Peptides against a protein of PDB entry 5A53. Designs and how they scored, part 131

Target 1, 230 residues: chain A of PDB entry 5A53
Amino acid sequence: LVENVKQALFIPGQSCNKNLHDIMVDLSALKKPDMKRFNRKNDIHPFEDMSPLEFFSEKNDCSLMVLMTSSKKRKNNMTFIRTFGYKIYDMIELMVADNFKLLSDFKKLTFTVGLKPMFTFQGAAFDTHPVYKQIKSLFLDFFRGESTDLQDVAGLQHVISMTIQGDFQDGEPLPNVLFRVYKLKSYKSDQGGKRLPRIELVEIGPRLDFKIGRIHTPSPDMVTEAHKKP

## One batch from the design tools (peptide; made by RFdiffusion4, then SolubleMPNN)

Design b2_p16_7_s4 (from b2_p16_7, 7 letters changed)
Fold by OpenDDE base, seed 2:
Structure b2_p16_7_s4 (fold): chain B 230 residues (1-230), chain A 16 residues (1-16)
Amino acid sequence: as target 1 above (230 residues)
Amino acid sequence: DELERLEEIRKKIEAA
């Protein structure tokens, strides 16, 4: 079965700056080899007109897109877009907080490109709240791709951790999502003659705190179509 | 064994 791995297209918007570019490079590195990046800025406003994104989706055969924009209101904004049949399925703005860390801020660790990460989600809202459910779905879809058999866990090198920053009540602003990437290091610990595998998590970056912005949800019809198993 | 390993990883991430 040929895994239909979703391809991602990273698009610098007109307001893309150096920081966003660096974030784009680092985040997209986690999607290798199933990633394309535009080198040119594109004047796209997805919440005003989605047609350019649909065009890019089709032209580049990418069902995942990330638009990098920055403004005073939406600083370091990564708009994540999914398409189905090259039509917009959903969109979400995730603004990277200023405390971000790039891969260069961490110890360079060798990793095998193309290994599927394990995900961990911390926060009940990932399963109950519609926005966080969308975020969970998006990131699983973006980085994990199609369901891997348990055998792929044997090759597990990376863990992507997503944490909702604190509790919130109805009507309150949605807490940030803390995005962390770890490499699993296995050490043979000789403690008292029992070789217990010691697993250590080493943060490898990038470190991103996402502030949630605008969301576009799919139509019920598109949901039905997208979930139709061929 | 694999599930236990995953749980250990989760616990470590939650504790971090």
Scores: peptide ipSAE 0.023, ipTM 0.669, DockQ to the pose 0.042
Fold by OpenDDE base, seed 3:
Structure b2_p16_7_s4 (fold): chain B 230 residues (1-230), chain A 16 residues (1-16)
Amino acid sequence: as target 1 above (230 residues)
Amino acid sequence: DELERLEEIRKKIEAA
């Protein structure tokens, strides 16, 4: 089965600023070679009219899109969009907090382009709460694609960590999601005459704290169609 | 073996 790696399109919105542009460049670097970036700003309001995004999905053959916008109410907003059959499947707004770090803020480590990252999710809500389940599904879909094969840990170079920042109860604001990227470094430790393999995690960036915004969920009919095995 | 390694990595990330 040829893994149909989903292609991503990064779109600067009309309100895209330098910070969002830099974040876009760094995050999209993790999706290479399966990404495209627009150089021009586009006036798109996905929660008002989704038709421009459906047009771009079809024209560019991309089932993943990220729209970069910023306003007073929704600062540093990354709208993640998935399409099925070039129609909108789901959308979620993830606003990047001001404490973000770019790749340039970390030690430059060489990595092989095209290696699939391992994911770790911290927080029970990733498996139980509908919003966090969507986030988990989105990021797995975004960076791994349809992988049926267990990734050999020995070949893994990168780990993407997603953590729910704190506990919450029903009716409370949803905690931020902490996005971190690590490189796995294997060391042979000579402790006590036994060479035990030691794995260390080195953060490589970007570092993003996501505040959750608006969400569009798929219709029941689209869910059924998307889960039909060809 | 692979599951144990993943759990170890998770523990390291949670401690960070």
Scores: peptide ipSAE 0.024, ipTM 0.666, DockQ to the pose 0.040
Fold by OpenDDE base, seed 4:
Formats: structure tokens, sequence, C-alpha cells
Structure b2_p16_7_s4 (fold): chain B 230 residues (1-230), chain A 16 residues (1-16)
């Protein structure tokens, strides 16, 4: 089955700063070769008017978009947008905490561009809570794509880990999502004459803690239409 | 073998 890999477009907003630009570069590197970046700032306010994003989706043939903006209220804000038929499907604001680390902060490791990551999700809410379900769906859609052939496992080089930071109850603020990227290193360990493959995880970056902001969810009709196209 | 490997990876990530 030919995998229909979704293309991503990274858009600097008018308030995009150096930190966000660096984060954009590092995060988008994980989406290569299925990624485009705008070099110019665009004055887009997706929660006020979605039309510019739909226009960009169609013109660039991208069903995934990330808008980079920053303000006092929403510092280091990455708005993740998905489209279906070039219409807005859903949106979520994920604000990067100040403790972020770039790829340059980690040991430089060689990786093959275009290999699909394995995902791990830590926290029951990823399967039960609507917001975290959306986040899980979004990141799977963004970096893994829809169809993983078994052949992808043989080429596994890196893992994306997403962890809900702590427990929460109904009515409490939603905990941050910890985004981590690891490279898998396979070693042959000689234990008692049996060469067992040992796998080590090495963090490669970027390291991002996401604070959840505003969310746009699709209408029930759009959900139905999106699921009809297998 | 591959499933076991994935579970080991998950355990390592959870411990990190």
Amino acid sequence: as target 1 above (230 residues)
Amino acid sequence: DELERLEEIRKKIEAA
C-alpha cells in the first residue's frame, strides 16, 4: 500500500522570534522530507480567521500546518493545524516552556532522514481524555503517518516519547505534555555466552514541554467525512 | 522478538 504521507507546512507568524524559529527548524527536521517552511512572517490569527490557513493548505498541498507565534499570554506558541480537503479539521495551541533544549544541546548523532519514528505515550489520559486524545492523534498523524508497514520496524532509528506531566482531576488545569526524542542504539551484550541484543535510548532532541492552550475541534459531520476516506 | 524489544523500550522510557 502506497503510504499517503501528509505534508507539513511551518509558518512563522508575525510575532515569531529567534527561539521559535530555532524550535521550528529542529522540530521540522523530524518531518523531512515531507516538510515545507515559509521564510517570511505571516500575520495569521487562526482562532479569529481560518481562511488564510485553508488557502495555504490548498496552495502548498499540505494537510498539516504549524503556526509559530509568541506573546506575553501565549509565549512560544505552536499552533498545530490539520486540514481535510483543505478545510480546517482541528487546531491546538501548544506553548513551549522556557526550559526547551535544541538539537545543538545534545550530542550530535547521525540519523537517516525520512525514517519513521516509533511513538510511546505515557499517561492514561491519552486514551480517555478528549484533549490528550487529540494530541496523540495529531502527533501520530504528523510524524508517523497513517499506514505503518512492518518494513518500517526494521528501520527503526528513533523514538518520540510523549508524557503527561503528572496526574490531574476533573476541573484542574491540564498538565503539560513532555515531548522527547530518542535514538535507539543497539549493542550486543555478552551475558553468559548468550549475545543478547541490548537497546539503549539516547536523547537527541529537541526537548519540548508543551503547555496546552486553545483548541478547535471538528464538527461531528467533519469527523464522519474524515473517517469515510480510509 | 520485535514486540519484546518494543516493550523493553517502553519500560526504559517510563523509567527515564
Scores: peptide ipSAE 0.023, ipTM 0.657, DockQ to the pose 0.041
Fold by OpenDDE base, seed 5:
Structure b2_p16_7_s4 (fold): chain B 230 residues (1-230), chain A 16 residues (1-16)
Amino acid sequence: as target 1 above (230 residues)
Amino acid sequence: DELERLEEIRKKIEAA
């Protein structure tokens, strides 16, 4: 199966700042080589007018987009957009909390470009709550693509962990999603003549705590079409 | 073997 790897376009908004730029660079590095970045700021307001994003999707042949904006109300806001047939499928605002860490804040480890990460999701709401289901789907699409092929654990280099920060009840504000990236280190431990594979996780960054903002959900018709595997 | 490794990874992530 030729994996149709979804291409991502990172778009600095008009209000993109240095922190967002740095976050963009680091997060997009995980999407290499299937990533494009604009160098120019674009005045895009996706929840007011989606047309510019649809135009960019088609023009750049990217079904994934991330818009970087920052305001007093929505600081360090990463709007994740998916398109289907170059039309907006869904959108979600994920605001990066101020406690973020960049790749430069961690020990530099060599990594192979283009290896798909394994995902781990912590929190029952990822399977039950519509917003967290969307987040789960989004990040899987963004970094793994559509292939559900169980990657040989032996070839696994990176793990992306997404954790819902705490429990919540109906009607309460949605907890942040803790985004963490780890490199897997395999050690052969010789314990008592049995070589037990020891796996260690080393955080490599970026470290992002996402506050959930506005969401655009797909129409039922678009859901049906997007799930139609040709 | 793969499932056990995944479980170990999950446990380590949850403990971190």
Scores: peptide ipSAE 0.028, ipTM 0.675, DockQ to the pose 0.041; fails the geometry check

Design b2_p16_8_s1 (from b2_p16_8, 5 letters changed)
Fold by OpenDDE base, seed 4:
Structure b2_p16_8_s1 (fold): chain B 230 residues (1-230), chain A 16 residues (1-16)
Amino acid sequence: as target 1 above (230 residues)
Amino acid sequence: PYIDPERDVLYFIPTE
């Protein structure tokens, strides 16, 4: 089963600032060519009214959306939205900490647009805790790319690493998720006359520490429908 | 496109 690649729409909110814009540009670069960006700010408040996002989803044929907003309470907030049948499936606020790094902060490396990322997840909660399970599902879905039965291993270029920052217990605030992007660098090592390929991971950015905010979860009925294979 | 948790496991590099 070959599925169409999910398209992402990046939406500057009314409170979008320069930092968020830069983060948006850098993060969306990883989603090229399956990405659209609005140039104008839109006054959207998804946790108050989801209907504008559903409209945008349908109008732009995007099942993935990212709303960029910033306030004192929710600074550098990236609201990730998924739709199913152009209806809101789930939403999660991920606020970028001030220690973020842009692509320009790293050594410029040759990058091919449109290649599938590899993923690593560090933290048991990604498989057990409902919030982190949603985050894992979201990012895998967001950056999945083309669904093909055959993988061109030679086309593997970069790794997205997501780490839960530290341990936590029930009732404690949820630790941040550390988002890191690495490029695979292959080099030849001559050991004993044999050229052995070696691979290094070089961070290429962006570097984002996500603080978890508000969450919207789908109804059980919507989950059932969304998981049905055609 | 549907949400398939099994498909979401693209290239999982096992972390130790």
Scores: peptide ipSAE 0.037, ipTM 0.590, DockQ to the pose 0.445; fails the geometry check
Fold by OpenDDE base, seed 2:
Structure b2_p16_8_s1 (fold): chain B 230 residues (1-230), chain A 16 residues (1-16)
Amino acid sequence: as target 1 above (230 residues)
Amino acid sequence: PYIDPERDVLYFIPTE
């Protein structure tokens, strides 16, 4: 099955600031070439009215959207939205902690645009807890890229690591999700006339710790429709 | 586009 790549639209909200803008630029760089960004701020409140996002989804043909907002209660908030048939499927607020690092904070490495990431998920809750299952689903969907039955190892360039920060019990606040990006770097080593390839992971950024905020989940009917293969 | 239930298999690096 070959499927068109899902396009992402990054939207500065009315409260978007320089830090959020920089985070937006760096995170969206990982989604190139399948990414659009608005240059103007838009006054959107998705948990109050979802209709503007549905409009943008349809107008820009983007089934993935990220709204950048910031307030005292929800600082550095990235609201991730998915649509199906240009209707809201799910939403989740992920607030970036102040300890974030930008791409400029890391050594510049050659990066080929359009190569697919590999994913690692650390934390059992990614498979069992509904919120973390949604996060896992979201990021895999967000960075899937070109969907083909043929996978080429040469097309694998970087690893996105997502870690649940610590254990938690029912009724406790949900731990942050640590977002890390690494590039695979190959070295040629000659030991005694034998060439042994060496592969290392080098962190390239951005480095983001996500605090989980509000969530919107789809109706059972929408889930059924969205899971149907074309 | 649809939500692929098998996407985890394609993109997840299993930990040994």
Scores: peptide ipSAE 0.052, ipTM 0.617, DockQ to the pose 0.413; fails the geometry check
Fold by OpenDDE base, seed 3:
Structure b2_p16_8_s1 (fold): chain B 230 residues (1-230), chain A 16 residues (1-16)
Amino acid sequence: as target 1 above (230 residues)
Amino acid sequence: PYIDPERDVLYFIPTE
């Protein structure tokens, strides 16, 4: 099934600051060319009123949105939103910890825009816990890019790694999700006249530790509609 | 676009 690439819209909220702006720029670079950014701040509170986001989804033909806000209670908050039929499907707040690193903090490497990323998920909860299942689904959906039946292995350049920070029990606060981006480097190793290809992963950024905030889950009816294959 | 709950992606284990 060849699906159209989902477009993402990055929206600075009214409380968006320089750090969030920089994070937005770096994270959105991974979504090029299927990304739009607003230059103006918008006073949007998605957990109070979702109507403005639905309006933007339809107007910009974007089924993915990221709202950048910051407050004392929710510092460096990235609200990830998905729409189906321009209606809110799900939302999740992911707050970026202060230890984040930008692309400028890493060695600049050549990057081809539009190549499909590989993914790795570390933590059993990504397959069993509803919140982490939603996060996994979200990021796979967000960064999947163009679906081609022929994966040219030669075209694979980067890996997105997501790790649950530690174990947790029921009723405990949900551990952070560690977001990392790596580039594959191929080295020709000459070991005794035999050229063995060596592949190394080099972190390229951004580096983000996500604290999980509020979540909106879809209605059962919307789940049924969204899972219908065309 | 639809949401496929069965989407799988190639897993690489990053060796730190």
Scores: peptide ipSAE 0.059, ipTM 0.625, DockQ to the pose 0.438
Fold by OpenDDE base, seed 5:
Structure b2_p16_8_s1 (fold): chain B 230 residues (1-230), chain A 16 residues (1-16)
Amino acid sequence: as target 1 above (230 residues)
Amino acid sequence: PYIDPERDVLYFIPTE
């Protein structure tokens, strides 16, 4: 079953600022061509009322949404929303730390739009902790693109790396998630007469450190329905 | 393979 590529809708909130807009542009570029952006600010508060997001999901046929808001309490906040049947499945606030880098901060490397990224997750909590499991699931879902059977290594152009920043114990604040994007450069190295394929990972941006905010988890019923393969 | 997010460039040599 070739699952249709999930479309993403980027929504500037009322409090969206220039920095957050720039982040939106750069992050959404990685989702091209399966991305829509609103040009107008929308006054949406998803943790108070989810109905506007469900409406936008249905109207735009987007199962992925990112709401861009910024306040003193939640600076550079990217609320990632997934819908199932145009109903809210889950939400997570990921606040971009001030040390972010835009694509313009890196050497411009040409890349083919629409290639499926490889993901790397660093941190055991991505497999064990419910919040990080949700983050892992979200980003895999967000950027996975077309389910091609043959992940031909030859088609691998870029890697998205997500790292939990440090160890933590139960009850401690959740460490940030470090989001990095790399382009793969393959070259033949003639080291010692053996042509070993050498792969270079070059950071291409954006560079985002995500602070975890509020979370909405799916209902058990929606989990069951969402995992049912059509 | 562990990608160090503090490194701009990582080199992977496939080990046979």
Scores: peptide ipSAE 0.016, ipTM 0.451, DockQ to the pose 0.054

Design b2_p16_8_s2 (from b2_p16_8, 5 letters changed)
Fold by OpenDDE base, seed 5:
Formats: C-alpha cells, sequence, structure tokens
Structure b2_p16_8_s2 (fold): chain B 230 residues (1-230), chain A 16 residues (1-16)
C-alpha cells in the first residue's frame, strides 16, 4: 500500500514574528515539495478552538500543520498538528529556544529537494515516555516522504537527529528536544590502496532546541481508526 | 496509517 505523501501546511499566527517566519521558511524547506505556506497571518488558538485548523486541513488537503505563534509565555511556539480525516488527531507545542540557528548560519551545501531524511533518536524516553513517543511519531510522520521499497543509499543525503537534553525523573519538567540536521558527506579515503569509504556528518541546519508545551492526544477511537491498514 | 516503527526502522541511523 503506497500511502500518499502527507502535505504540510505552515500557518503564521497573529503573533508570528520575523524569527518565527525565518524558522518556518527553513524548516519547511526540508519538507519541500510537500509543503504549503500561508502568507497571511491567521488568528488561531488551537487549544481553545480546533475548528479553524480542521477547516484548513480539509481546504488545503494537508494532514500536517504547523502554527507559528509567539507570546511571553510561549515564545517561538511551533504547534505541530496532525489530522486524520481532516479532524484533529494530535497537537503538540514545541517552542524554539532563543539559541536557534538558521540555514544561513551554516555553510551552504548542495541539497536535493525531495530526498528522505534518515532519523536518529537519542534518549530512551523516545520509546517509553508518551510525550516523547508522540514527538518521535510526529517527526517521522512529518518527514517520511514517499514510501519507497528500495532506499537508494545514494539518495540518502541528510540525517535528522533528535536528542532528549539530559536525563529526567518522573514529575520533573520534560527536557528539551534538540533538533539537528546533518548532511552526509562521503569521502574517498585513499589510505594504502584500500579505498575506505569515509562518511562525515556536516551540520546544515536549522538548529532548533524544542521546549515542550501543551499536548493534545487523540481519542482511543481515533488511534484505532488511524492505525487501520486499509 | 500513522508510522509503523518496525517498517520505518530502516530509516533510522543506528545510534552508536
Amino acid sequence: as target 1 above (230 residues)
Amino acid sequence: PYIDPERDALFFVPTS
């Protein structure tokens, strides 16, 4: 079953600022060509009323949405929304820390649009903790791209690394998730007549540290329906 | 369906 590539819609909220706009542009570049961006600011408060997002999901045929908002309480907030059947499936607020780096902050490297990223997740909680499991699921879903049976190894150009920043115990604030993007650089090392393939990872950006905010989890019924293989 | 971790495991770079 070849699932259609999920389309992402980036929505600037009313409080979207230049930094968020730049972050939006850079992050959405990784989702090209399966990305749409609104140019107009929209006054959306997803945790108060989800109906506008459901409307946009249906109207634009996008099952992935990112709302860009910023306030004193929730600075540089990227609300990631997934829909199923154009109804809200889940939401998570990921606030970008001030130490972010844009693509322009890194050495420009040749990038082919549409290639699938490889993922690496650092932190046991990605497999055990419900919030981090959701984050893992979200980003894998967000950047999955086209389902291809054969990954042409030659087509693997970049790695998205997600790291839980430090250990935490139950009841403690959830550590940030460090989002890093690397390009694979292959070197032919000619050492002693043996060509050893050397692969290096070069950070290409953006660099985002995500502080976890509010979460909306799907109903059990929606989970069951969304996981039904046709 | 949302992500099948087993199927999509092929996209994981092994963490050392």
Scores: peptide ipSAE 0.020, ipTM 0.576, DockQ to the pose 0.438; fails the geometry check
Fold by OpenDDE base, seed 2:
Structure b2_p16_8_s2 (fold): chain B 230 residues (1-230), chain A 16 residues (1-16)
Amino acid sequence: as target 1 above (230 residues)
Amino acid sequence: PYIDPERDALFFVPTS
């Protein structure tokens, strides 16, 4: 079964500011062409009322949504939402730390839109801790893109790296997740008469440190439904 | 579209 590529809808909330807008633009660029953006602010509070998001999911045929909001308590907040059957599956708030870097802060490199990113996850908690497992699942789902043949190495241009910032114990605040994007750059190196291709990873942005906020998890029944293979 | 955690295995570069 070739599943249709999940479409993402980026929604500026009422409190969306210029910084969040810029972050939205840069992050959404990685999801092209499977991305839509609203140009208008929408007063949505997903943890108070999820219904508006379900309506947007259905109307726009987007099973992925990102709501951009900012408040004193939740500055630079990107709420990632997934729907199943246009009903809310899960949500997670990821607040971008002030030290973020935009694409414009990096050397501009040529980038082909629509190529599937490679992922790396650093931190054992991505496989063991429920919150980080959800984050891992979310980002893999978010950027999965089209089913590509593993043999199409030529289609691999960039790596998304996600790192848990440090160790933590039970009951401690969850460390930030460091989101980094790298491009593979190939160089012709002449070393000793042998032309060995030199490949380097060059950071291209955006650079985002995510502070974890509120989470909504699906019901067991919804999990079962969402995992059913047709 | 269903959520398939096994298919969502994007090219994992094994973190050594």
Scores: peptide ipSAE 0.025, ipTM 0.633, DockQ to the pose 0.448
Fold by OpenDDE base, seed 3:
Structure b2_p16_8_s2 (fold): chain B 230 residues (1-230), chain A 16 residues (1-16)
Amino acid sequence: as target 1 above (230 residues)
Amino acid sequence: PYIDPERDALFFVPTS
């Protein structure tokens, strides 16, 4: 079953500010060419009424959406939404900490649009804790791109690294997720007459620390429907 | 990045 590439829609909320806009531009650049951005602010409150998002999903044929909002309680908030059949499947609020870095803060490197990223996940909770499992699933789904049976190693360009910041116990606040993007740099090293290829990871941005906010999980029935192979 | 085999995982984009 060849699934179509999921399209992402980035939506500035009414409270979207310049910083969030810049973050939106940089993060969405990683999703090119499978990305749309709204230029106008939209007054959407997804945890109060999901119907506007379902409307946008259907109208724009986007099963991935990111709503950019900011308030005193939820500063620099990126709400990630997935739809199934243009109905809300899941949502998660990820608030960007103030220490973020934009692409312009890093050395400009050549980047080919459309290449699939590799992922690294640091923290056992990504496989065991429901919230971090959802985050892992979301980002893998978000950047999956075109389905291919061939892993062309020559086409590997960048790595997205996601790290849980520290250990936690039950009942404690959930640690932030550190989002980092690296480019693979290959160079020939001549050491002692032996040319060994070396690969280095160079951070290219953006650099985002995500604080976890509110979450909407799908009903068991919706999970069953979403996993049915046509 | 540091990868701990017990806690960390490296993934390629899933091929369907």
Scores: peptide ipSAE 0.019, ipTM 0.495, DockQ to the pose 0.106
Fold by OpenDDE base, seed 4:
Order: C-alpha cells, then structure tokens, then sequence
Structure b2_p16_8_s2 (fold): chain B 230 residues (1-230), chain A 16 residues (1-16)
C-alpha cells in the first residue's frame, strides 16, 4: 500500500515571536518538500475551538499542522495537530525550552532535501506510557515521508533522536523530550590495508528540549478508523 | 494509518 506523503502546515499563532519563527523555519526544513508555512499570524486557540484547524487542514490538504504560540504560561509552544479526514485526530503541546539551538548554531553541512530520517527513541516510556507513545507516533508519522516497503539504506543521511529526560514515577510531572538531529558522516579508516568505513553522528540541529503540555486524544472509534488499512 | 509497526520499524537505527 503506497500512501501519499502527509503534508505539514506550520501556522504562526497570534503570539508567535521571533524565536518561535526561527524554530519553525528550522524544524520545517526537515519536512521539506512536504510542508507549507503561513506567513501571517492567525488567532487560533486549538484547545478552545478546533474548527479553524480543521478548516485549514481541508483547505491546504494538510493532515499535519503545527501551531506556534507563546505566552508566560506556555512559552515557545508548538502545538502539533494531526487530522484524519480533515477532522482533528490528536493534539499535543510541546514547549521548547530556552536552551534551544538553531541550525545556524551548528556547522553547516550539506544534505539532500526529502530524504527520510532514521529514528532512535531512548526511554522505555515511549513504548508503554500513553503520552510518550503518542509523541513517538506523532514524530514517526510527521517525518515518515514516502511510504515504501523497501528502505534504501544508502539514501539515509540523518537520524532524529528523541530521549526522555530522566526517570519518572506515576503522578510526577512528565520529563522533557530531548529532540536531536544528527547527520551520518562516513570516514575512511585506513588500518592495515582494510578500509572499514567509520560512521559518526554529527549533530546538525535544531536542538530542542520539549516540555509536554496539554493533550487531546482521539476517541477509540476514531483510532480504529484511522488505523484501518484500505 | 498513523502507525504501521512493520513499516515504521524500518526507520529505527538498531541500538546495541
């Protein structure tokens, strides 16, 4: 089954600032060419009224959306939204901590646009805890790209690493998710006439620490429908 | 579908 690549729409909210804009630009670069960005601010409050997002999803044919807002309570807030049939499937607020790094903060490396990332997830909760399961699902879905049964390993150039920052117990605040992007760099090691390629991971950015905010989860019925294979 | 475990498994770097 070949699925169409999900398109992402990045939406500056009314409270979007320069930092969020820069983060948006850098994060969306990883989604090229399958992304759109609005240049104008939109007054959207998804946890109060989801209808504007559903409208944008349909009008732009985007099943992925990211709303950029910032307030004292929710600074550098990236609300990730997924739609199914242009209806809201799920939402999650991920607030970027102040220690973020932009692409410009790293050594400029050439990369091919549109190549699929590899993923690594560090933390058992990504497989067991509902919130982190949603985050894992979201990012895999967000950056999946073209659906193919065959993976061309030779075409893989970068890794997205997501780490749960520390251990936590039930009832404790959820630890941040550390978002890191690395490029694979191959080095020729000449030892004893055998050229074994050495692969190193070089961080390329952006570097984002996500604080988890509000979440909207789909109904069980919607989950069932969304996971049906045609 | 949002998650295809078989397909999505291809995106994981084997961590030793």
Amino acid sequence: as target 1 above (230 residues)
Amino acid sequence: PYIDPERDALFFVPTS
Scores: peptide ipSAE 0.024, ipTM 0.655, DockQ to the pose 0.431

